Peptides against a protein of PDB entry 4N7V. Designs and how they scored, part 48

Target 1, 222 residues: chain A of PDB entry 4N7V
Amino acid sequence: TLRSITSPLVAHRLKPIRQKTKKAVVSILDSEEVCVELVKEYASQEYVKEVLQISSDGNTITIYYPNGGRGFPLADRPPSPTDNISRYSFDNLPEKYWRKYQYASRFVQLVRSKSPKITYFTRYAKCILMENSPGADFEVWFYDGVKIHKTEDFIQVIEKTGKSYTLKSESEVNSLKEEIKMYMDHANEGHRICLALESIISEEERKTRSAPFFPIIIGRKP

## One batch from the design tools (peptide; aimed at target 1 I128 W141 K221)

Design b2_p25_1 (made by RFdiffusion4)
Pose (drawn by RFdiffusion4):
Structure b2_p25_1 (pose): chain A 222 residues (1-222), chain P 25 residues (1-25)
Amino acid sequence: as target 1 above (222 residues)
Amino acid sequence: EEEYEEELEEELEEELEELAEEWEE
């Protein structure tokens, strides 16, 4: 059952983005709702045969077929719903559309992995904690020129040369120049600080009922 | 800052194109 494989998507605090493609148009609206529009081409013009719209919390799914000859003319914004529409909860979503919800879930998870949640400026580097929690990606751009990309599984180092390599495990990073560990440790301290900063601020957010406390930009690029 | 934002947007567009190709298959 859907929910066996996937969890409801989270599109909160994400910026609006629209993505065209040969098959469909997947987007995130200003209301932070995820919209998936299937697209067909006819008479050198594109038609829409199905629209999936998922709530910001991913719990509510609305699907409408503007069933008509020639479908729906493709535009830059999602079309208004027709009358032959549908609405399901996440758990009550039919066996159909499951392939499409999983696609939308990946789309959102990809976007969160490139959305800054906390931006921290150190003496040596620009630190960014992303949105794909838990275990969000951590990116460090040193003014020195070195780039460090931290994942729940990976550590990625891009030296000033452009010489790039990936370090997976604790043993792999220990196989190191005892100078690059400074970049590693400074980035890890920055990661420690951002995870700490995120916790005490999101805690105050649960204490409040206001506009989101994210994303944050801390300090300034010297 | 602008360089970072541009490179980040480029990476996101590339990864979205790969995701769309995979789904089309």

Design b2_p25_1_s1 (made by RFdiffusion4, then SolubleMPNN; from b2_p25_1, 10 letters changed)
Fold by OpenDDE base, seed 5:
Structure b2_p25_1_s1 (fold): chain B 222 residues (1-222), chain A 25 residues (1-25)
Amino acid sequence: as target 1 above (222 residues)
Amino acid sequence: DKEIEEERQKELEEELKKLAEEYEK
């Protein structure tokens, strides 16, 4: 099943983006829907042959073939659906579209991992908690050039010299040089604060049922 | 801050490019 290889994508709160590549264009729309346009080239002109439009919650997939499958000239936005529209639920999506959906899902997940949910400025760094969940990415950009990137799977450290390494266990973290541990301590504190604030703000957001509170910015640049 | 955001945008674009390349194989 599709569910065995991916979960429904979640594009809520993501800013619009459009990425053109050789064979596809992926967009997150203002509506927070996700579009995958399959592109073919004929006589030096690019045409959209197929469009997968996925709802913001990933549960509904609308597929259409512009101009009866002949294609529509590639533009700055997906072509509007006109004829031969198919609508599927996530669990009923034909297998031939699974790879494309998976690509869309990975695209969205990557964007989420780079989309600020909470930005927290400290004396030493710009801390950013991202939208991907659970186990949101957390980035700490120290003003002196050090960068720490925490994910669910690893911690990446980029030192002032540009030296980069990845830590995948607590033992590796504990074996860090004392100088780097200071950065890690600051990163961890910023992370803790962001997580705490996320929890509190999310709860208030739930209670008030107002417009989304996120993304938020806490503090200011020194 | 601007420099940080520019770098973040660059990283995103590079990773998206890699993802696209993997898909288009």
Scores: peptide ipSAE 0.720, ipTM 0.965, DockQ to the pose 0.860
OpenDDE base, seeds 1, 2, 3, 4: peptide ipSAE 0.719, 0.718, 0.720, 0.720; ipTM 0.966, 0.965, 0.966, 0.965

Design b2_p25_1_s2 (made by RFdiffusion4, then SolubleMPNN; from b2_p25_1, 10 letters changed)
Fold by OpenDDE base, seed 1:
Structure b2_p25_1_s2 (fold): chain B 222 residues (1-222), chain A 25 residues (1-25)
Amino acid sequence: as target 1 above (222 residues)
Amino acid sequence: MEEIEKEREEELKKELAKLAEEYEK
């Protein structure tokens, strides 16, 4: 099943983006829908032959073939749906589209891992909790040039010298130089605060059922 | 501070490009 390969993508709160490659264009639209355009070249002109339009919650996939499958010239945005449209739920998506959906999902997940949900400015760093889940990425950009990137799987440290290394266990973290531990302690504190605020704000957002509260910025930019 | 945003954007673009290359193989 498709579900065994990937979960429905979630594009809520993501900013619009469009990335063109040789064979495809992936877009997150203003509507937070995700479009995968399949591109073919004929006579030195690029045409969109197929479009997968995926809802922001990933559960609905609308597929159409521009100009009756002849293709529509590639533009700065996906072509409008034609009168020949197929609509599928996530669980009913034909297998021939699974690879494309998986690509869209991975694309969105990567964007989410780089999309600020909470930005927290401390005295020493810009801390950013990202939108991806579970285990959102957390970045700490120290003003002196040190960077710490926490993921569910690892912690990456970039020192002032540009030296970079990855930590994958608690023992490795405990073996850090004392000077680096100070940065790690600060990063961990910032992370804790962001997670706490995320929880509180999310709960309040749920109660009020108002417009999205995220993304938010806490603290003052230096 | 703006430099951080520029760097983050560049990193995202780079990683997305790698992802695209993997898809198109």
Scores: peptide ipSAE 0.674, ipTM 0.954, DockQ to the pose 0.851
OpenDDE base, seeds 2, 3, 4, 5: peptide ipSAE 0.671, 0.674, 0.671, 0.672; ipTM 0.954, 0.954, 0.954, 0.954; seed 4 fails the geometry check

Design b2_p25_1_s3 (made by RFdiffusion4, then SolubleMPNN; from b2_p25_1, 9 letters changed)
Fold by OpenDDE base, seed 5:
Structure b2_p25_1_s3 (fold): chain B 222 residues (1-222), chain A 25 residues (1-25)
Amino acid sequence: as target 1 above (222 residues)
Amino acid sequence: MEEIEKEREEELEKELKELFEEYEK
C-alpha cells in the first residue's frame, strides 16, 4: 500500500514555493495545496502533460491531463483543472502515481524541515524549530559562526573553522570537546524551550480555534 | 542576520536540487 511507504503529506502553514526541474515542477500554492506538474519539451517549448494536485492535508489527490494529454504551455503556475479530472483519496491512489506522490511528500517534508515554526533569539544564537514532525529539525546559528543542526537522526556540528561533522549516537556526543559541549548545552536548552513553547502555544491555538499562531518569533534580534 | 537567512535559503535550494536529481534518475 501507499501508506506502507509514506504518510500523507502535510503542507499546512508552508509558504508558497515553485521549484522547476527539467522533467517536473513542484509547487506549494497559496492555498497550501501541492502540485506536481509533469513537464515535456516539444519544439523548444515546455508543456505540462500531467498534474497532480494534492490537498494540504495530503488526503485528496486530483489528477488531470491538460488538453486531453496534449499538454498546456508551462507557465508561472499550474494549469487549471479541465474536464475529465480524477479524484482519489490517499488510500485509493493508483499505484502508477505512487512515485510522484512520494516525491511530493519528500519535497514537502524537506520544505517543512527548513520552514521556521519557532524562531528564538538568545544572547548567543538564533535558534529555529522547524515545521517538520514528529522530531522537528532544530537549528542553532551561533553569532560567532558555530552551527548546530539537530534532526531526528543526527546532530550536525559546524565549528568556527568550518570543520563539519555528524553525530549519530550519544557516545559521539559525549566524546565532544569541552568547548563544543558548551555550544551543545546551549543548543539543547534552546531546543527544550522551543519545544515547551510549541506545546503551550499549540494548546492555546486549539482552544481558540482561530487563525494559526505559528510561525512565531521569540526574543530580541541582535 | 541576513547572512543566516541567505545561507539557509542556499541550503534549501541545494537540497531541493539534490532531491530533484534523485527523482529524475
Scores: peptide ipSAE 0.567, ipTM 0.928, DockQ to the pose 0.779
OpenDDE base, seeds 1, 2, 3, 4: peptide ipSAE 0.565, 0.561, 0.567, 0.566; ipTM 0.927, 0.926, 0.928, 0.927; seeds 1, 4 fail the geometry check

Design b2_p25_1_s4 (made by RFdiffusion4, then SolubleMPNN; from b2_p25_1, 10 letters changed)
Fold by OpenDDE base, seed 3:
Parts: structure tokens; sequence; C-alpha cells
Structure b2_p25_1_s4 (fold): chain B 222 residues (1-222), chain A 25 residues (1-25)
């Protein structure tokens, strides 16, 4: 099943983006829907032959073939659906479209991992908790040039010199130089605070049922 | 702050390009 290889994508609160490649264009629209355009070249012109339009919650996929399958010239946005539209639920999506959906899902997940949910300015750094889940990415940009990037799987450290390395275990973290440990301690504190704030804000958001509270910025750059 | 955001955008672009290469392989 499709569910065995990916979960429904979630594009809520993501900013619009359009990424063109050789064979496809992937877009997050203002509506927070996701579009995958299949691109073919003919006579030195690019045409959109197929479009997958995926709902913001990933559960509905609308597929259409522009201009009766002849293709529509590639533009700055996906062509509008007109005739011969097919609509599928996530669990009923034909297998021939699974690869494209998986690509869209990975695209969205990557964008989420780079989309600020909470920005927290400390005395020493700009801390950013991202939108991806579970185990959201967390970035710490120290004003002196040090960077720490935490993911569910690893911690990447970039030192002032530009030296970069990845830590994948607690033992490796404990073996860091004392100077780097100070940065790690600060990063961990910022991370804890952001997670706590996320929980509190999410709860209040649930209670009020108002417009989304995120993204949010705490503090200001010194 | 602007510099940080520019770097973040650059990183995203790089990762998206890598993802595209994997898809089109």
Amino acid sequence: as target 1 above (222 residues)
Amino acid sequence: DKEIEEEREKELKKELEKLAEEYEK
C-alpha cells in the first residue's frame, strides 16, 4: 500500500514555493495545496502533461491532464484543472502515481524541516524550531558564527573555522571539546524552551480555535 | 539576521536539488 511507504503529506503553514527540475515542477501554493507537474519537452518548449494536485492535509489527490493530454506550456504556476479530472483519496491512489506522491511528500517534509515554527532569540544565538514532525529539526545560529543543527537522527556542528562534523550518539556528544560543549549546552537549553513553548502555545491554540498562532518569534536579536 | 536567512535559503535549495536528483535517477 501507499501508506506502507509514506504518510499523507502535511503542508499547513508552509510558504509558497516553486521548484523546477528537468522532469517535474513541484509547488506549494498559496492555498497550501501541493502540485506536481510532469514536464515534457517538445520542439524546444516545455509542456505540462500531467498534474497531481494534493490537498494541504495530503488526503485528497486531484489528477488532470492539461489540454486533453496534449500538454500545456509550462508557466509560472500550474495550469488550472478543466476537464477530465480524477479525484482520489490517499488510500485509493493508483499505484502508477505513488512515486510522484512520494516525491511530493519528501519535498514537503524537507521544506517543513526548513520552515520556522518558533524563532527564539537569545543573548548568543538565533534558535529556530522547525515545522517537521515528529522530532522537529532545531537550528541554533550563534552570532559568532557557530552553528548547531539538531535532527531526530543526528547533531551537526559547524565551528567558526568552518569545520563541520556530525554526532550520532550521546557518547560522541560527551567527547566534545569543552569549548563546543558550551555551545551545545546553550543549544540544548534553547531547544528545551522552544519545545515547552510549542506545547503551551499549541494548547492555547486548541482552546481558542482561532487563526494559527504559528509561526511565532520570541525576543529580538541583540 | 538577513545573512542567516540567506544561508538557510541556500541550504534549502541545495537539499531540494539533491532530492530532485534522487527522484529523477
Scores: peptide ipSAE 0.717, ipTM 0.965, DockQ to the pose 0.874
OpenDDE base, seeds 1, 2, 4, 5: peptide ipSAE 0.715, 0.711, 0.717, 0.716; ipTM 0.965, 0.965, 0.965, 0.965

Design b2_p25_2 (made by RFdiffusion4)
Pose (drawn by RFdiffusion4):
Structure b2_p25_2 (pose): chain A 222 residues (1-222), chain P 25 residues (1-25)
Amino acid sequence: as target 1 above (222 residues)
Amino acid sequence: SFDEEYEEESEEELEEELEELAEEF
């Protein structure tokens, strides 16, 4: 059953983005709702045969077929819903559309991996904690020129040369130059600080009913 | 600028990964 494989998507605090493609148009609206529009081409013009719209919390799914000859003319914004529409909860979503919800879930998860939640400026580097929690990606751009990319699984180092390599395990990073560990440790301290900063601010957020406390930009680029 | 480079590279990476995701679908 859907929910066997996937969890409801989370599109809160994400910026609006629209992505065209040969098959479909997947987007995130200003209301932070995820919209998936299937697209067909006819008479040198594109038609829409199905629209999936998912709530911000991913719990509510609306699907409408503007069933008509020629479907729906493709535009820059999602079309208004027709009358032959549908609405399901996440658990009540039919066996159909499951391939499409999973696609929308990955789209969102990809976008969160590139949306800054906390931006921290150190003496040596620009630190960014991303949105894809838990275990969000951590990116460090040293003013020195070195780039460090931290994942739940990976550590990625891009030296000033452009010489790039990936370090997966604790043993692999220990196989180091005892100078690059400074970059590694400074980035890890930055990661420690951002995870700490994120916790005490999101805690105050649960105490409140206001506009989101994210994203944050802390300090300034010297 | 440094901030613009970062934003451009991040957007390019996101567009590439979105194209890959669209191909897989």

Design b2_p25_2_s1 (made by RFdiffusion4, then SolubleMPNN; from b2_p25_2, 7 letters changed)
Fold by OpenDDE base, seed 1:
Structure b2_p25_2_s1 (fold): chain B 222 residues (1-222), chain A 25 residues (1-25)
Amino acid sequence: as target 1 above (222 residues)
Amino acid sequence: SFEEEIEKEREEELEEELKKLHEEF
């Protein structure tokens, strides 16, 4: 099943972006929908032959073939759906579209891992909790040039000297130099605070049924 | 400024990862 390969993509709160490649254009729209435009070149002109338009929650996929499958000239935005529109749920998406959906999902997940949900300025660093899930990325940019990047799978450290290394186990974290442990302790505290705030804010969003509170900035810029 | 430098670095990191993703498609 498609679900065994990927979960429905989630594009909520993501800023619009358009990425052109040789074979496709992938976009997040102002509506937070995701579009994959399949591009073919003919007579030195690029045409959009197929469009997958995916809802912001990833559960609905609208597929259409511009200009009756003849294609529409590539533009600065996806062509509007006109004719030959098919609508699928995530679980009913034909297998021939799974690779394209997976690409869109990976794109969105990457963008989410780089999209601030909470920015927290401490005395020593800019801390950023990202939108991706599960296990959101957490970045700490220390004002003195140290960087710590936490993911679900690893911790990357960039020292003041530019020396970079990746930690994949608790044992490796425990073997850090004492100076680096101080940065790690601060990063962990910032992470804890961001996660606590995320929980509190999300609960208030649920109660009020208001517009999204995220992204949020806490503390003062240096 | 620190903020401008960090924002630039984050944009460069995103662009690099996007490039890798697009190579896989």
Scores: peptide ipSAE 0.573, ipTM 0.937, DockQ to the pose 0.748
OpenDDE base, seeds 2, 3, 4, 5: peptide ipSAE 0.570, 0.571, 0.569, 0.569; ipTM 0.937, 0.937, 0.937, 0.937

Design b2_p25_2_s2 (made by RFdiffusion4, then SolubleMPNN; from b2_p25_2, 9 letters changed)
Fold by OpenDDE base, seed 1:
Structure b2_p25_2_s2 (fold): chain B 222 residues (1-222), chain A 25 residues (1-25)
Amino acid sequence: as target 1 above (222 residues)
Amino acid sequence: SFEKEIEEERQKELEEELKKLFEEF
């Protein structure tokens, strides 16, 4: 099943983006829907031959073939659906479309890992908790040039000298130089605070049923 | 400014990762 290899993509709160490659264009729309446009070239003109339009929660996939499958000239936005529209749920998506959905999912997940959910300015750094899940990315940009990037799988450190390395175990973290441990301690504190705020704010969103509170910025910019 | 420099670097990182993703498509 598709579910055994990927989860429904989640595009909520993501800003619009349009990214072109040779074979496709992937977009996040103002509606937070995700579109995959399959591109073919004929007589030096690019045409959109197929569109997958995926709902913001990833659960509904609308597929259409512009201009009766003849294709529509590539433009600055996906062509509007017209005739011969197919609508599928995530669990009923034909296998022939799984690769395209997976690409859209990976695209969205990447964008989420780079989309601030909480920005927290401390005395020493700009801390950013991202939108991706599970285990949101956390970036700490110290004002002196040190960078720490935490993911679910690793911690990347970039020192003032430009020296960079990746830590994949607690043992490696414990083996850090004392100077770097100070930055790590600050990063961990900022991370803890961001996670606590995320929890509190999410609960308030649930209670009030208001518009999304995220993204938020706390602290003052330097 | 620091803020501007960070935003520019973050944009660059996103673009680089998107490029890698396209290589896998």
Scores: peptide ipSAE 0.570, ipTM 0.931, DockQ to the pose 0.764
OpenDDE base, seeds 2, 3, 4, 5: peptide ipSAE 0.566, 0.568, 0.567, 0.568; ipTM 0.929, 0.930, 0.930, 0.930; seed 5 fails the geometry check

Design b2_p25_2_s3 (made by RFdiffusion4, then SolubleMPNN; from b2_p25_2, 7 letters changed)
Fold by OpenDDE base, seed 4:
Structure b2_p25_2_s3 (fold): chain B 222 residues (1-222), chain A 25 residues (1-25)
Amino acid sequence: as target 1 above (222 residues)
Amino acid sequence: SFEEEIEKEREEELKKELEKLAEEF
């Protein structure tokens, strides 16, 4: 099943973006829907032959073939659905579309990992908790040029000198130079605070049933 | 400003990673 290889994508709170590949264009729309446009070239003109429009929660996929399948000239936005429209749930998506959905999912997940959910300015750094889940990315940009990027899988450190390295285990973290440990400690504190705030704010958001509270900015810019 | 520099760098990083992902399609 599709569910066995990916989860429904989640594009909530993401800013619009459009990325062209060799064979496709992937977009996050203002509506937070995700579009995959399959592109073919004829006589030096690019045409959109197929569009997958995925709902913001990833559960509904609308597939259409522009201009009766003849294709529509590639533009700065997806063509409107007019011909050969099919609607699927995530679990009923035909297998032939799974690869395209997976790509859209990866695209969205990447964008989420770079989309601020909580920005927290400390005395020493700009801390950013991202939108991806589970295990959201966390970036710390120290004002002196040190950068720490935490993911679920690793911690990347960029030192003042520009030296960069990746840590994948607690042992490696424990082996850091004392100077770097100070940055790591600060990063961890900022991370803890952001996670705590995320939890509290999310709970209040749930209770209030109001417009989304995220993204938020905490603290003052330098 | 520091903020502008960070934002620029983050945009460049995202762009680079998206370009890399684009190669996987």
Scores: peptide ipSAE 0.681, ipTM 0.959, DockQ to the pose 0.712
OpenDDE base, seeds 1, 2, 3, 5: peptide ipSAE 0.684, 0.680, 0.685, 0.681; ipTM 0.959, 0.959, 0.960, 0.958; seeds 1, 3 fail the geometry check

Design b2_p25_2_s4 (made by RFdiffusion4, then SolubleMPNN; from b2_p25_2, 7 letters changed)
Fold by OpenDDE base, seed 4:
Structure b2_p25_2_s4 (fold): chain B 222 residues (1-222), chain A 25 residues (1-25)
Amino acid sequence: as target 1 above (222 residues)
Amino acid sequence: SFEEEIEKEREKELEEELKKLAEEF
């Protein structure tokens, strides 16, 4: 099943973006829907032959073939659905579309990992908790040029010298130079605070049933 | 400003990673 290889994508709170590949264009729309446009070239003109429009929660996929399948000239936005429209749930998506959905999911997940959910300015750094889940990315940009990037899988450190390395275990973290540990400690504190705030704010958001509270910015810019 | 520099770098990083992802399609 599709569910066995990916989860429904989640594009909530993401800013619009459009990315061209060799064979497709992927977009997050203002509506937070995700579009995959399959592109073919004829006589040096690019045409959109197929569009997958995925709902913001990833559960509904609308597939259409522009201009009766003849294709529509590639533009700065997806063509409107007019011909050969099919609607599928995530679990009923035909297998032939799974690769395209997976790509859309990866695209969205990447964008989420770079989309601020909480920005926290400390005395020493700009801390950013991202939108991806579970295990959101966390970036710390120190004002002196040190950078720490935490993911679920690793911690990347960029030192003042520009030296970069990746840590994948607690042992490696424990083996850091004392100077770097100070940055790591600060990063961890900022991370803890952001996670705590995320939890509290999310709970209040749930209770209030109001417009989304995220993204938020805490602290003052330097 | 420092903030502007960070945002520019973040935009660059995203662009680079999106480019890499684009090659996987």
Scores: peptide ipSAE 0.699, ipTM 0.962, DockQ to the pose 0.703
OpenDDE base, seeds 1, 2, 3, 5: peptide ipSAE 0.698, 0.695, 0.701, 0.695; ipTM 0.962, 0.962, 0.962, 0.961; seeds 1, 3 fail the geometry check

Design b2_p25_3 (made by RFdiffusion4)
Pose (drawn by RFdiffusion4):
Structure b2_p25_3 (pose): chain A 222 residues (1-222), chain P 25 residues (1-25)
Amino acid sequence: as target 1 above (222 residues)
Amino acid sequence: EEEEEEALEELEEELEEELEEENEE
């Protein structure tokens, strides 16, 4: 059953983005709702045969077929719903559409991996904690020129040269120049600080009923 | 499935380019 494989998507605090493609148009609206529009081409013009719209919390799914000859003319914004529409909860979503919800889930998870939640400016680097929690990606751009990309699985180092390599395990990073560990440790301290900063601020957020406390930009680029 | 993967790879490249431009600023 859907929910065997996937969890409801989270599109909160994400910026609006629209993505065209040969097959469909997947987007995130200003209301932070995820919209998936299937697209067909006819008479040198594009038609829409199905629209999936998912709530911000991913719990509510609305699907409408503007069933008509020639479908729906493709535009820059999602079309208004027709009358032959549908609405399901996440658990009550039919066996159909499951391939499409999983696609939308991945789209959102990709976007969050590139959405800054906390931006921290150190003496030596710009630190960014991303949105894809838990274990969000951590990116460090040193003013020195070195780039460090931290994942729950990976550590990625891009030296000033452009010489790039990936370090997966604790043993792999220990196989190191005892100078690059400074970049590694400074980035890890920055990661420690951002995870700490995120916790005490999101805690205050649960104490409140206001506009989101994210994303945050801390300090300034010297 | 191949077309969906390609669309996601194009989106990932575009998002990386936008983030690289923001970080250079």

Design b2_p25_3_s1 (made by RFdiffusion4, then SolubleMPNN; from b2_p25_3, 10 letters changed)
Fold by OpenDDE base, seed 1:
Structure b2_p25_3_s1 (fold): chain B 222 residues (1-222), chain A 25 residues (1-25)
Amino acid sequence: as target 1 above (222 residues)
Amino acid sequence: DKEWEEDLEELEKKLEKELEEEIKK
């Protein structure tokens, strides 16, 4: 099943973006829907032959073939769905579209990992908790040039000199130089605070049933 | 399948560059 390969993508709160590759153009729209445009070249012109438009919650996939399948000239936005429109739920998506959905999902997940949910300015750093899940990425940009990037799988450190290394275990973290441990301690504290704030804010958001509170910025750059 | 993976890798590289620039602002 598709679900065994990926979960429904989640594009809520993501800013619009459009990226082109050789095979496709992927967009997050103002509506927070995700579009995959399949591109073909003919006579030195690029045409959109197929479009997958995925709802912001990933559960509905609308597939259409512009201009009766002949294709529509590639533009700065997806072509309007006018011809050969099919609508599927996530669990009913034909297998032939699974790879394209997975493509969209991985794109969205990457965007989420680089989309600030909470930005927290400390005395020493800009801390950012991202939108991805589970285990949101957490980045700390120290004002002196040190960077720490925490993911579910690893911690990347970039020192002032530009030296970069990745830590994949607690043992490696414990083997850090004392100077770097100070940065790590600060990063961990910032992370803890961001997670705590996320919890509190999310709870208030649930209670009020208002517009999304995120993204949020706490503090200001010194 | 491999072609799609290569295309996705290209996409990811482009996206990482763009979004990292935004974070640094």
Scores: peptide ipSAE 0.219, ipTM 0.810, DockQ to the pose 0.493
OpenDDE base, seeds 2, 3, 4, 5: peptide ipSAE 0.211, 0.213, 0.212, 0.210; ipTM 0.804, 0.808, 0.807, 0.806

Design b2_p25_3_s2 (made by RFdiffusion4, then SolubleMPNN; from b2_p25_3, 10 letters changed)
Fold by OpenDDE base, seed 1:
Structure b2_p25_3_s2 (fold): chain B 222 residues (1-222), chain A 25 residues (1-25)
Amino acid sequence: as target 1 above (222 residues)
Amino acid sequence: DKEWEEDLKELEEKLEKELEEEIKK
């Protein structure tokens, strides 16, 4: 099943973006829908032959073939769905579209991992908790040039000198130089605070049933 | 399949560059 390969993508709160490759153009729209445009070249012109438009919650996939499948000239936005429109739920998506959905999903997940949910300015760093899940990425940009990037799988450190290394276990973290441990301690504290704030804010958001509170910025750059 | 992976890798590389620049602002 598709679900065994990927979960429904989640594009809520993501800013619009459009990226082109050789095979496709992927967009997050103002509506927070995700579009995959399949591109073909003919007579030195690029045409969109197929479009997958995925709802912001990933559960509905609308597939259409512009201009009766002849294709529509590539533009700065997806072509309007006018011809050969099919609508599927996530669990009913034909297998022939699974790879394209997975493509969109991985794109969205990457965007989420680089989309600030909480930005927290400390005395020493800009801390950013990202939108991805589970285990949101957490980045700390120290004002002196040190960077720490925490993911579910690893911690990347970039020192002032530009030296970069990745830590994949607690043992490796414990083997850090004392100077770097100070940065790590600060990063961990910032992370803890961001997670706590996320919890509190999310709860208030749930209670008020208002517009999304995120993204949020706490503090200011010194 | 491999072609899609290569295309996705290209996409990811482009996206990472673009979004990292935004974070640094």
Scores: peptide ipSAE 0.231, ipTM 0.814, DockQ to the pose 0.492
OpenDDE base, seeds 2, 3, 4, 5: peptide ipSAE 0.220, 0.226, 0.223, 0.225; ipTM 0.807, 0.813, 0.810, 0.811

